# Designs tried in a protein design run: peptides against a protein of PDB entry 7Q4I. Part 21

Target 1, 281 residues: chain A of PDB entry 7Q4I
Amino acid sequence: HENSTIAERLYSEVRVLCWIMTNPSNHQKKARHVKRTWGKRCNKLIFMSSAKDDELDAVALPVGEGRNNLWGKTKEAYKYIYEHHINDADWFLKADDDTYTIVENMRYMLYPYSPETPVYFGCKFKPYVKQGYMSGGAGYVLSREAVRRFVVEALPNPKLCKSDNSGAEDVEIGKCLQNVNVLAGDSRDSNGRGRFFPFVPEHHLIPSHTDKKFWYWQYIFYKTDEGLDCCSDNAISFHYVSPNQMYVLDYLIYHLRPYGIINTPDALPNKLAVGELMPEI

## One batch from the design tools (peptide; aimed at target 1 R67 F199 W215)

Design b2_p14_2_s2 (made by RFdiffusion4, then SolubleMPNN; from b2_p14_2, 9 letters changed)
Fold by OpenDDE base, seed 5:
Structure b2_p14_2_s2 (fold): chain B 281 residues (1-281), chain A 14 residues (1-14)
Amino acid sequence: as target 1 above (281 residues)
Amino acid sequence: SGIDKDAEWVKSTA
């Protein structure tokens, strides 16, 4: 028998709306598998598409399909959330239809923060944006105040936010958020280990999997090593996860247990004031 | 995009 008392408390106190970026061709191939696995653990789950799908709970945004429209889709997704769902959650996660998320670990990271603090979290990259930006593939989570500032203050102003739908969506939202003083938070654990990952677990866990010349090592904001020290024991997300791998991860994380080992969770940290961040590590 | 670079790398290492 599992004791889920703390997880149930965090489900109530740290409410998360997950929106999944998808397209009509991926509704059956990818998106439905998110809904059948980790997406069930969100307080609210919405699929953002160009076509409505009542079985999936997909929304038809007024955008075209294709790689050049990802930024347009992100803008319309957050407009839709702000108009219809801003009070349904405290935190708002963007993920792709091939991202896997351990939502309980995200709630644990977010617990001390006020949703009225203008902050967002993810895998922080250092280029293009002074404070950094969060990798689109790893997924990123905005506070309620961050969503408000993005939609109300940034999007209507072409000087603060790109009006065209072209460009890298993760870089463009990062620029917009910086321009309205939304802080790029530090998602690392108390040991300095990352929680959001732009690749599958294997690519991060295996030492020397990538050349040191690989772009990722030049893009990461915080220095991170490969191997077991790459990743928090409370990791939040991985990218390029196939539909079959989502079911494998669900089994490994939530069902498979080593007999005789009981994990006792750490005590919850103190809550921060509005505008306060965790101290630097 | 970071995603496009990620995808290109995954394709090159797969």
Scores: peptide ipSAE 0.030, ipTM 0.712, DockQ to the pose 0.123
OpenDDE base, seeds 1, 2, 3, 4: peptide ipSAE 0.027, 0.033, 0.029, 0.034; ipTM 0.709, 0.706, 0.725, 0.714; seeds 2, 4 fail the geometry check

Design b2_p14_2_s3 (made by RFdiffusion4, then SolubleMPNN; from b2_p14_2, 8 letters changed)
Fold by OpenDDE base, seed 1:
Structure b2_p14_2_s3 (fold): chain B 281 residues (1-281), chain A 14 residues (1-14)
Amino acid sequence: as target 1 above (281 residues)
Amino acid sequence: SPIDKYAEYIESSA
């Protein structure tokens, strides 16, 4: 037996809409496994595609497929969310169809923040954007106000947001959000450990798995270490997770228990005012 | 671009 009282409270108070970047060829191969695992813990789950799928709850956006259309798909996805779903949630998560997310840990991170604060969170990278931008693969979450500013203020203005559908999706949204004063938040825990990860757990947890020359170490905004200290005990996301690995992670996180160990959650922090951020570590 | 970096990672990790 489990006590989920705090998780249930956060489910009600920190409402999350998750939209999944996918394509018609991946509806059955990948997206359905998101729906059957971590996606069921979102308050609302939508799959953004180029073809409608009523079984999956996939939306056909007016975009082409391929890597060169990811930015176009992201713009249309947020336009669709703003038009149909802006009041259905407080926070709006973008994830890929091979991203795994622990939604309860995301709600815990977001709890103190007002959804009317123009902020977004993820794995922060430092190149190309002055305040940084969030890695597309790790997934990123916008406040309701951030979505409003993106769709209403940034997208209609070619001086603020790229009108073409080409470019690096994560960099382009990062530029647009910066231009409308949406803040790139710090998603690290109180110990300075990351919560959003652009690779599988193995590649973050195992020391010396990557060369020191690996581009990731030059891209990360905050200096992080490899090994067990790489990752928060309340980590939120991992990328390049296969469909089979999603079911394994679901089992390990939500079902497998070491007998005789009882986890006591930390107390919830105080809520912040609109526009207020947690102190940087 | 970051997309190119991710592609490099996929190719090296496959």
Scores: peptide ipSAE 0.275, ipTM 0.851, DockQ to the pose 0.105
OpenDDE base, seeds 2, 3, 4, 5: peptide ipSAE 0.033, 0.055, 0.080, 0.257; ipTM 0.709, 0.724, 0.764, 0.844

Design b2_p14_2_s4 (made by RFdiffusion4, then SolubleMPNN; from b2_p14_2, 9 letters changed)
Fold by OpenDDE base, seed 5:
Structure b2_p14_2_s4 (fold): chain B 281 residues (1-281), chain A 14 residues (1-14)
Amino acid sequence: as target 1 above (281 residues)
Amino acid sequence: SRADEEAKWIEETA
């Protein structure tokens, strides 16, 4: 007796390709659980690896494995997407194989934006990049135009984008995107609450979970609170989610209901023109 | 990333 009419509309109008960063050792341990939970709600789901896996739909990218190759894998992943899938979606999400995403909430956030606007969203950090960059673990989503600029304009130019495969993946893509005028968007809701999170819900929801010396408080671009005010009611992602917790979250978010409580969604905002952003809060 | 490394360190030490 569930009404999903609006969600179905957004599924068709805000198409999302999700690519999952993984490796051969995690295909069975982690990646397949993404495919069996939140990944099934993407319009297209691709696993980016160093080995092909037809059961998982994993692509073998021409990269090595290890921490020093994450940036290389990201570059090759977006090259692959641009070559084969650039018209299969409007928005392109990077996530890790331990990231959980509520795709419907992401579509809601993205709805007013044009895919031809050079913009990307995620958990914005302030160091290293002037406009900020998006946390790798929380996942980040690029518009179609952002992908085009990254692959066609940034990657071929060593002055705009790091040519070797070393470095912090999220920082390096942030630098490249800034250099081609892709805007680091504000993913907060109308109440100023975040939507993309680099940790599990518990770490954000529990007050005083970390001290003020914790690096996160120095890195966040926008001021954020702890407790229930930490997170939007329409939160999009969490990181360090175990395979078992993915199934728990799927049950809690999509199945478990308090009897007698009916949620009515807010009206969709007006669509923005190409190049236009939502006003900052 | 640096953030991931530091987060992992805290999880291991907590």
Scores: peptide ipSAE 0.042, ipTM 0.767, DockQ to the pose 0.172
OpenDDE base, seeds 1, 2, 3, 4: peptide ipSAE 0.037, 0.040, 0.036, 0.034; ipTM 0.749, 0.764, 0.751, 0.738; seed 3 fails the geometry check

Design b2_p14_3 (made by RFdiffusion4)
Pose (drawn by RFdiffusion4):
Structure b2_p14_3 (pose): chain A 281 residues (1-281), chain P 14 residues (1-14)
Amino acid sequence: as target 1 above (281 residues)
Amino acid sequence: STAEDEDLDDWEAE
């Protein structure tokens, strides 16, 4: 048994809309498993694709397939969400079909922040954007105000926002958001451990690549060696998670527990004013 | 590994 009253209260107080980038080849192979595991825990779940699908109720964006159109899909998905869902949620998560998200921990992190604060959160990388950009695979989440500025202020101005549909989707949205005064939030916990991860848990707990010019150690905005200390007890996301591993993480995180060890929740911080972020780690 | 390399190529193309 489990008492989930606290999480149910946060479910209504911190509405999270989750949109999943997918394609027809992945509808049954990957996107289905996201819907059956962590997707159903979002306040609203949307599959953004280039074709319709009964099972997923997928939205067909006017965008071709291929890695060269991921940026186009991101722009069209946020335009669609602004057009049809801007008042349906406080927070708007972009995730791939190989992202795993512990949605309850996302509501825990977002609770103190005003949805009217222009901010987004994720795994923060240094290159190409002064304030940093968020890993597309780890998932990044925008405030309602961040979605408004992206659709209303950044997309109509080609100098602020790349008009072609090519490029690294996460780097481009990082540039458009910096250009419209959306803050790159700090998603680490109060102990400085990460919550958003671009790899599976093993890769962060046991870093095999050893600071040998591997891209990750160069890209990470906040320096860390990782290892057994890498990860928060309230981590939010992992990536490169296979469809089978979605169900395993669900089992180990939500079901399996050591008898007599009761997780006691840390107190929720007080709400913040518009434009305010938590004290820096 | 292939998927990671593809992501890295996209970033480097910026």

Design b2_p14_3_s1 (made by RFdiffusion4, then SolubleMPNN; from b2_p14_3, 10 letters changed)
Fold by OpenDDE base, seed 2:
Structure b2_p14_3_s1 (fold): chain B 281 residues (1-281), chain A 14 residues (1-14)
Amino acid sequence: as target 1 above (281 residues)
Amino acid sequence: DEKVKEEIKLLEAE
């Protein structure tokens, strides 16, 4: 009953490799549920772990487990992608095993951009990095050129990129990317609403959920409001989504329909030249 | 929310 012609076009024209940050203890508990829900809408899905799992398509990276190794895992993940998969996609999404992503909305955001533009997108935070950095939990997506610059230009140079495996992975990659002139893009929609979210929808949609002292309001790069105007109608990601909630979201987004309401998609924007960005709102 | 607290802890450790 659905017309998915535009989504199918974008699936072919805006190829996304999704890599999922996971660990062996979460292969069955979390990662498999990503594979059974939103991960199936990626052009390629890889689980980055410390142990191989053929059922999951998990890769054993040469890193230890724990929060102190997330930066190390991110570096090794992108090295692996560059070596084996750099031509398999145009865009390369990092997500956690409790991140939910509406991949079609990400393709819509990315459509005008050239994958040869050194850019990446996500939930932009303002601290530590002059141009900002993208929140790790919300997930972030690099262009093919951004991956190339990260792996080939940044990682081999200790002056450009931290050689140790310690530190906040999202901040560290943000520093590295800035140092090789990868631009921190604006992921907001035409109304200035965010698309990548470091929390579940409930936490963003309910105005009384957090106070003004909550760190998020100090970290967010662009001014944002709580409530229904918090989130784009074309939102891309949410974090801290439980395995059960992933199935609920899949049902709500892709199956449940209000009878008699037809959504007409906006026209696709014009494609940008290499190096060109959409105007900031 | 425990998950929000975890995210806060991660950011505070930066």
Scores: peptide ipSAE 0.026, ipTM 0.702, DockQ to the pose 0.592
OpenDDE base, seeds 1, 3, 4, 5: peptide ipSAE 0.027, 0.026, 0.026, 0.026; ipTM 0.706, 0.695, 0.695, 0.698; seeds 1, 4 fail the geometry check

Design b2_p14_3_s2 (made by RFdiffusion4, then SolubleMPNN; from b2_p14_3, 10 letters changed)
Fold by OpenDDE base, seed 1:
Structure b2_p14_3_s2 (fold): chain B 281 residues (1-281), chain A 14 residues (1-14)
Amino acid sequence: as target 1 above (281 residues)
Amino acid sequence: DEKVKEEIELREAE
């Protein structure tokens, strides 16, 4: 009924560990629904929390709860991954418990890159960090080498990485990664359309949905438009997705089919050498 | 962070 041969190949060749930022109050309300939807398509799925939950596969990190501790939780999450899981995957995705991810589209984007290339991808923002940083809500993915450099080279050095747990999580990791020469990649498709999105599809697809003065338009690193041209046909993530919307998206993307329309995938690009990036559009 | 507050307000306006 369905030919998934290429998706199965990419599942084996582009291994992704997904870690989900959550807290004990959201284990049942949000995180469980990630596990039952898009999270099942990761090669490995781990929930990073302050309390252990064996049913969810949640890890208790030695951090407090609250938004002021998100940076602390991110540092401890990557330390845990490096210690226990660095060889279990090639790429390491951070997502929130209200982020939805099409993992097959992420594997397609990552396929040409070596996991030994110090690079990470996401929705790139321009403020605070010279090369840019990736939006926390849209989710971001580090190569294995990027994780190694972050944990081994950046975190132990207060001159390279903030030692306290305060600050914006996505900005702070962006500063640390830049300081160890991890490159902020371009996640756009060949048409220049974005793949990682910090809001729900509705906010990106509908023209004039947001005021032109909205901060997002000042933060985006690459110029993007609203409407159907906003988003890649191979989009990877959306943020602020409710638990109910995750099941709707799973149905629409993986089950609902327009009868008589057959999509043929594009050919895979050539693999890049270690340290090589795709040319910017 | 004002950025985070604005993101939350957008989410709550849905």
Scores: peptide ipSAE 0.028, ipTM 0.719, DockQ to the pose 0.121
OpenDDE base, seeds 2, 3, 4, 5: peptide ipSAE 0.030, 0.027, 0.026, 0.027; ipTM 0.734, 0.711, 0.705, 0.707; seeds 2, 3, 4 fail the geometry check

Design b2_p14_3_s3 (made by RFdiffusion4, then SolubleMPNN; from b2_p14_3, 12 letters changed)
Fold by OpenDDE base, seed 1:
Structure b2_p14_3_s3 (fold): chain B 281 residues (1-281), chain A 14 residues (1-14)
Amino acid sequence: as target 1 above (281 residues)
Amino acid sequence: DEELKKEIELRESE
């Protein structure tokens, strides 16, 4: 009853390795549910932890636990990926164990880009980093070249990348990537609607859910509104998604259908040359 | 909200 020909093509042509930020206490509570839902649609799925778990496919990184170690864990995760998995994918997604991702929509966004282009995508914030940085909770995706530059050029140089493990991981990686000329891409669709979201759908879709003084409106790089126009029809990620809500979203997105409505996908855009970005909207 | 808010507060305190 379903034609997945284009999705299958993109699965082979736009290979995505997803790594999930987790900890041993969340292996069963959260990470397992990522594996059973959206994570199964990644070309490769790895859970980055401080303890090994063969059932989950969790890797024990040489880092401590706690929020003050998230930057350390991110550095070690990408070092591990570069050493073991750099050729297993074209794009490398970081997500939290409470992030939900529609991987097919991410492949659609990434399709025109070369993985040899030094670029990364996510929910772009404007503070601290001149070109902006991507929100950690919404998840962010690096090209293969971006991972190479991060691990080989940025991490070994304390002038380019913070050597200690303290600080906000998303800001710190944003600084490092800027310093090696990895571009902070625009993830918005052709209508200027966002694709990566640092909150649950409800918080973005409901008008006036937050006041205008809420920090998010000061941090967002691109001007956006709440309501139905907040979010792309091809949205990629949402954050603070509970384990139960992951199964609900899986059902709503992949199983529930309005009878008699057939979605016809837009044509794929032309591929860009190495170093080229999509035009600004 | 609260988790991200805390992360931002940590950033501003640095």
Scores: peptide ipSAE 0.031, ipTM 0.732, DockQ to the pose 0.637
OpenDDE base, seeds 2, 3, 4, 5: peptide ipSAE 0.030, 0.031, 0.030, 0.030; ipTM 0.732, 0.727, 0.727, 0.722; seed 4 fails the geometry check

Design b2_p14_3_s4 (made by RFdiffusion4, then SolubleMPNN; from b2_p14_3, 10 letters changed)
Fold by OpenDDE base, seed 5:
Structure b2_p14_3_s4 (fold): chain B 281 residues (1-281), chain A 14 residues (1-14)
Amino acid sequence: as target 1 above (281 residues)
Amino acid sequence: DEDLKEELELLESE
């Protein structure tokens, strides 16, 4: 009795390749649960690892394991995508193996944008990068043109992009993207509410859950509120989601319904030209 | 509904 006609249209018109950052020790423990839940709603799903796993669809990248190699793994992941998959999608999402994503809400946000616009979206942080950078844990999505610029223009130039594999992965890609004029987009909804979240829903929804001195409030690029105004009704991602919580979220979002309440989706916005962004809120 | 059942069965099998 569900009408998914608009979601099916967006699935075809806003194609998303999701790549999941993982490691061999997490293939069974975490990554498999992404594949069995929200990852099935991507147009293409790839797990980026240091070991091949044909059951998971995991790729062995030429990188070592450990936190000091996350930036190296991100560089090799996007090289692999550019070489093998650049035409398989319009948008390219990075997520962790403990990130949960509502892919339909991401397609809705991305719909007006051209994939040839050099732009990327996520939870924008203000330190280290002038235009801001996207939080690694919340996941971030690059346009096809952003991937091209990153791999072809930024990565080969040590002056534009760090050659070493060390550093904060999200900061380093943010620096590289800025240096090739990829724009850090605004992912907020029309009410100014965020869509990408670096923590679980509880940490954002519950007022005073964190101390005002918590680093997050100093890092967030746009001022955000607590409570129900923290989060868009079309929220896209949450981080630190356990494998069990992924199945709970799938139930709550896609199965559980209040009887007698019918949601009517808003009309799709007009498409933007290449290089155009939505107006600032 | 069938998708949820499959997901729960997969979770319980681990």
Scores: peptide ipSAE 0.027, ipTM 0.604, DockQ to the pose 0.022
OpenDDE base, seeds 1, 2, 3, 4: peptide ipSAE 0.017, 0.017, 0.026, 0.016; ipTM 0.565, 0.548, 0.619, 0.567

Design b2_p14_4 (made by RFdiffusion4)
Pose (drawn by RFdiffusion4):
Structure b2_p14_4 (pose): chain A 281 residues (1-281), chain P 14 residues (1-14)
Amino acid sequence: as target 1 above (281 residues)
Amino acid sequence: SAEEDDDEIHEMNH
């Protein structure tokens, strides 16, 4: 048994809309498993694709397939969400079909922040954007105000926002958001451990690649060696998670527990004013 | 470029 009253209260207080980038080849192979595991825990779940699908109720964006159109799918998905869902949620998560998200921990992190604060959260990388950009695979989440500025202020101005549909989707949205005064939030916990991860848990708990010019150690905005200390007890996301591993993470996180060890929740911080972020770590 | 770097990163990961 489990008492989930606290999480149910946060479910209504911190509405999270999750959109999943997918394609027809992945509808059954990957996107289905996201819907059956962590997707159903979002306040609203949307599959953004280039074709319709009964099982997923997928939205067909007017965008071709291929890695060269991922940026186009991001722009069209946020335009669609602004057009049809801007008042349906407080927070708007972009995730791939190989991202795993502990949605309850996302509500825990977002609780103190005003949806009117122009901010987005994720795994923060240094290159190409002064304030940093968020890993597309770890997932990144925008405030309602961040979605408004992206669709209303950034997309109509080609100098602020790349008009072609090519490029690294996460780097481009990082540039458009910096250009419209959307803050790159700090998603680490109060102990400085990460919550958003671009790899599976083993890769962060046991870093095999050892600071040998590997891209990750160069890209990470906040320096860390990682290891067994890498990860928060309230971590939010992992990536490169196979469809089978979605169900395993669900089992180990939500079902399996050591008898007699009761997780006591840390108190929720007080709400913040518009434009305010938590004290820096 | 950021796109080229991203492609290289995907190769490295896999």

Design b2_p14_4_s1 (made by RFdiffusion4, then SolubleMPNN; from b2_p14_4, 9 letters changed)
Fold by OpenDDE base, seed 1:
Structure b2_p14_4_s1 (fold): chain B 281 residues (1-281), chain A 14 residues (1-14)
Amino acid sequence: as target 1 above (281 residues)
Amino acid sequence: SEEEDFLEFLKEIS
């Protein structure tokens, strides 16, 4: 007794490939639970690792493990996607194996944009990159054109993209994308509320949960508040979500219903031309 | 289905 007509339409018109950053030690502990929850709602789901796992659909990238190799893994992941999957989707989401994503809300945000527009979205941070960069933990999504520019134009040029595998993964891809004129989009809703979040809902929803000197408040590109106004009703992602909490979130979002309340979706916006962005709020 | 996956998870943690 649920009407999913518009969600089914967006599933077909806004195709999303999700790739999950993981490692062999987390295949069973974390990645498997992504596959069993929100990952099922992607048009295509791939786990990027250093070891192959046919049960998980994990790809063995030619990289080492450890936090110092995350940038290397990201470069190889997008090279793999470009070579094998560039036409399998319109948008390409990077997420961690402890990121939870409401894919329907992401499709809603992306709907007006052309996949041929060089743009990417996520939780925008202001340091290190002039236009900003997207937080790695919150997950970020590239258009098909953004992936093409990253792999074909940026990666082969050491002046545009860092050739070694060291550095902060999210900062480095942000630098590379800026250097090939991929735009750092605004993922906020029409009320100016964020959609991608680098922490669990509790840390964003509860006022004064963190000290004002906490690094996050200095890093955010757009001013945001704590409390109920922190987060869009159409929020897309949260980070540091445990395997157990993924199942809890799946229950709360997709199964639990307040009896007698029916949500009516807003009308879809008009589609934008290639290269056009939504006005900033 | 997500129901089947959830039930499988519950069996693993029980």
Scores: peptide ipSAE 0.037, ipTM 0.676, DockQ to the pose 0.021
OpenDDE base, seeds 2, 3, 4, 5: peptide ipSAE 0.032, 0.027, 0.016, 0.039; ipTM 0.647, 0.564, 0.530, 0.658; seed 5 fails the geometry check

Design b2_p14_4_s2 (made by RFdiffusion4, then SolubleMPNN; from b2_p14_4, 8 letters changed)
Fold by OpenDDE base, seed 2:
Structure b2_p14_4_s2 (fold): chain B 281 residues (1-281), chain A 14 residues (1-14)
Amino acid sequence: as target 1 above (281 residues)
Amino acid sequence: SEEEDFLEILKEIS
């Protein structure tokens, strides 16, 4: 017997549309496993591809495939969302077909925020964008207002948003969002621990002995340490998760229980006003 | 159901 009352409440109050970046070659190999695991916990799940797949609920965007088209696909994905789904959710998550997301933890983080606040969250990186940008691999979530500003204000203006489809997807959207005053939020928990991760749990939890030169440490916006304090108890996402690992994570997170241990959830924070952010840690 | 979800997971990880 499980008590999911709070999770059910948040499911209704913090509506999340998840769109998955994929391609036709990954529909069966990767995307279907997202649908069968964590994707089923989204309020709405859409796979953004270059080909339609009725079994997967994949949308054929007018873009080519390959790394050079990821920015183009992101622009078209959010245009599609704005046109068809802007009122179907409060928050709009981008994830890859090898990203695993604990949607309940994301709802918990988002709960105090108004979807009319121009804000987005993810793993914040410091280069290229003054306020920072969110790592594409870790996934990032936009408020409804952020999507509106991106599609209506940023995309049509080549001075605010790159018109070409080339470039680093996460950097380019970060530039566009900054230019329309969408705030790069702080996704860390109350202890200052990260929630969105651009790698698998093992990479973050296990201190690598030597490589302080790893690019990640130069890119991360907030100072973080490796080890047990790397990750929030309410972590939201991990990247480079294989299809098999998705099922393992589903089992470990949602089914496996240590007998006699009851986790009492923290009280929900107070809701913020429109435009208000959580206090800095 | 939770049981159905569990069985689905077991099929993939077994």
Scores: peptide ipSAE 0.035, ipTM 0.591, DockQ to the pose 0.020
OpenDDE base, seeds 1, 3, 4, 5: peptide ipSAE 0.011, 0.012, 0.015, 0.016; ipTM 0.500, 0.491, 0.540, 0.555; seeds 1, 5 fail the geometry check

Design b2_p14_4_s3 (made by RFdiffusion4, then SolubleMPNN; from b2_p14_4, 9 letters changed)
Fold by OpenDDE base, seed 1:
Structure b2_p14_4_s3 (fold): chain B 281 residues (1-281), chain A 14 residues (1-14)
Amino acid sequence: as target 1 above (281 residues)
Amino acid sequence: SEEEDYERMLEEIS
């Protein structure tokens, strides 16, 4: 009943390693549900924790737990990926254990880009970092070259990358990546609609859900509105998704169909050369 | 709220 030929092609040509930020207390409560839903569509799925779990495929990183250690965990996670998995994928997604990701839509966005281009994508915020940085909760994806530059060039240099483990992990990695000339890409679709979202769909889709004084509207790098035009038809991620809602989203996106409506995908764009980005919208 | 948690994190690094 389903033609997945293009999705299967992109699965092989746009390989994605997904690493999930988690902790031992969330292995069963949250991370397990990522593995049972959207995480199974990654080419490789790894859970980054402080304790090993062979059933989950969780790695014990040499870091403490707590929000004040998230930057430390991110640094160690990418060091681990570079050492063990840098050739297992072309793109490397960070997500939280309450982030939901439509991996096929991410592959579609990434398809024209070379993994040797120093670039990363996500929900871009404008404060603290000149080129912007990607929201941690929405998830962000680095090219293979971006991971190499982060681990080999940025992390060893305290002038380029913060040595201690404190601070917001998304801001800190954004600073480090800028300092090694990794570009903060534009993840919007051809209509200028966002693909990575730091909140649940409801918060973005419902007009006037928040007032315009809400911090998010001051932080967002690209001007956006609430409502149906807020979000791409090829949206990639949402944050603060409960374990139960992950199964609901899996059903709605991959199983529930309006009878008699057939979606025809747009043609794939031409591939870009190394170092090239898509034109501005 | 989820938004408050993010705001708090940003305040700690400011």
Scores: peptide ipSAE 0.036, ipTM 0.747, DockQ to the pose 0.117
OpenDDE base, seeds 2, 3, 4, 5: peptide ipSAE 0.030, 0.029, 0.028, 0.029; ipTM 0.717, 0.706, 0.693, 0.687; seed 4 fails the geometry check

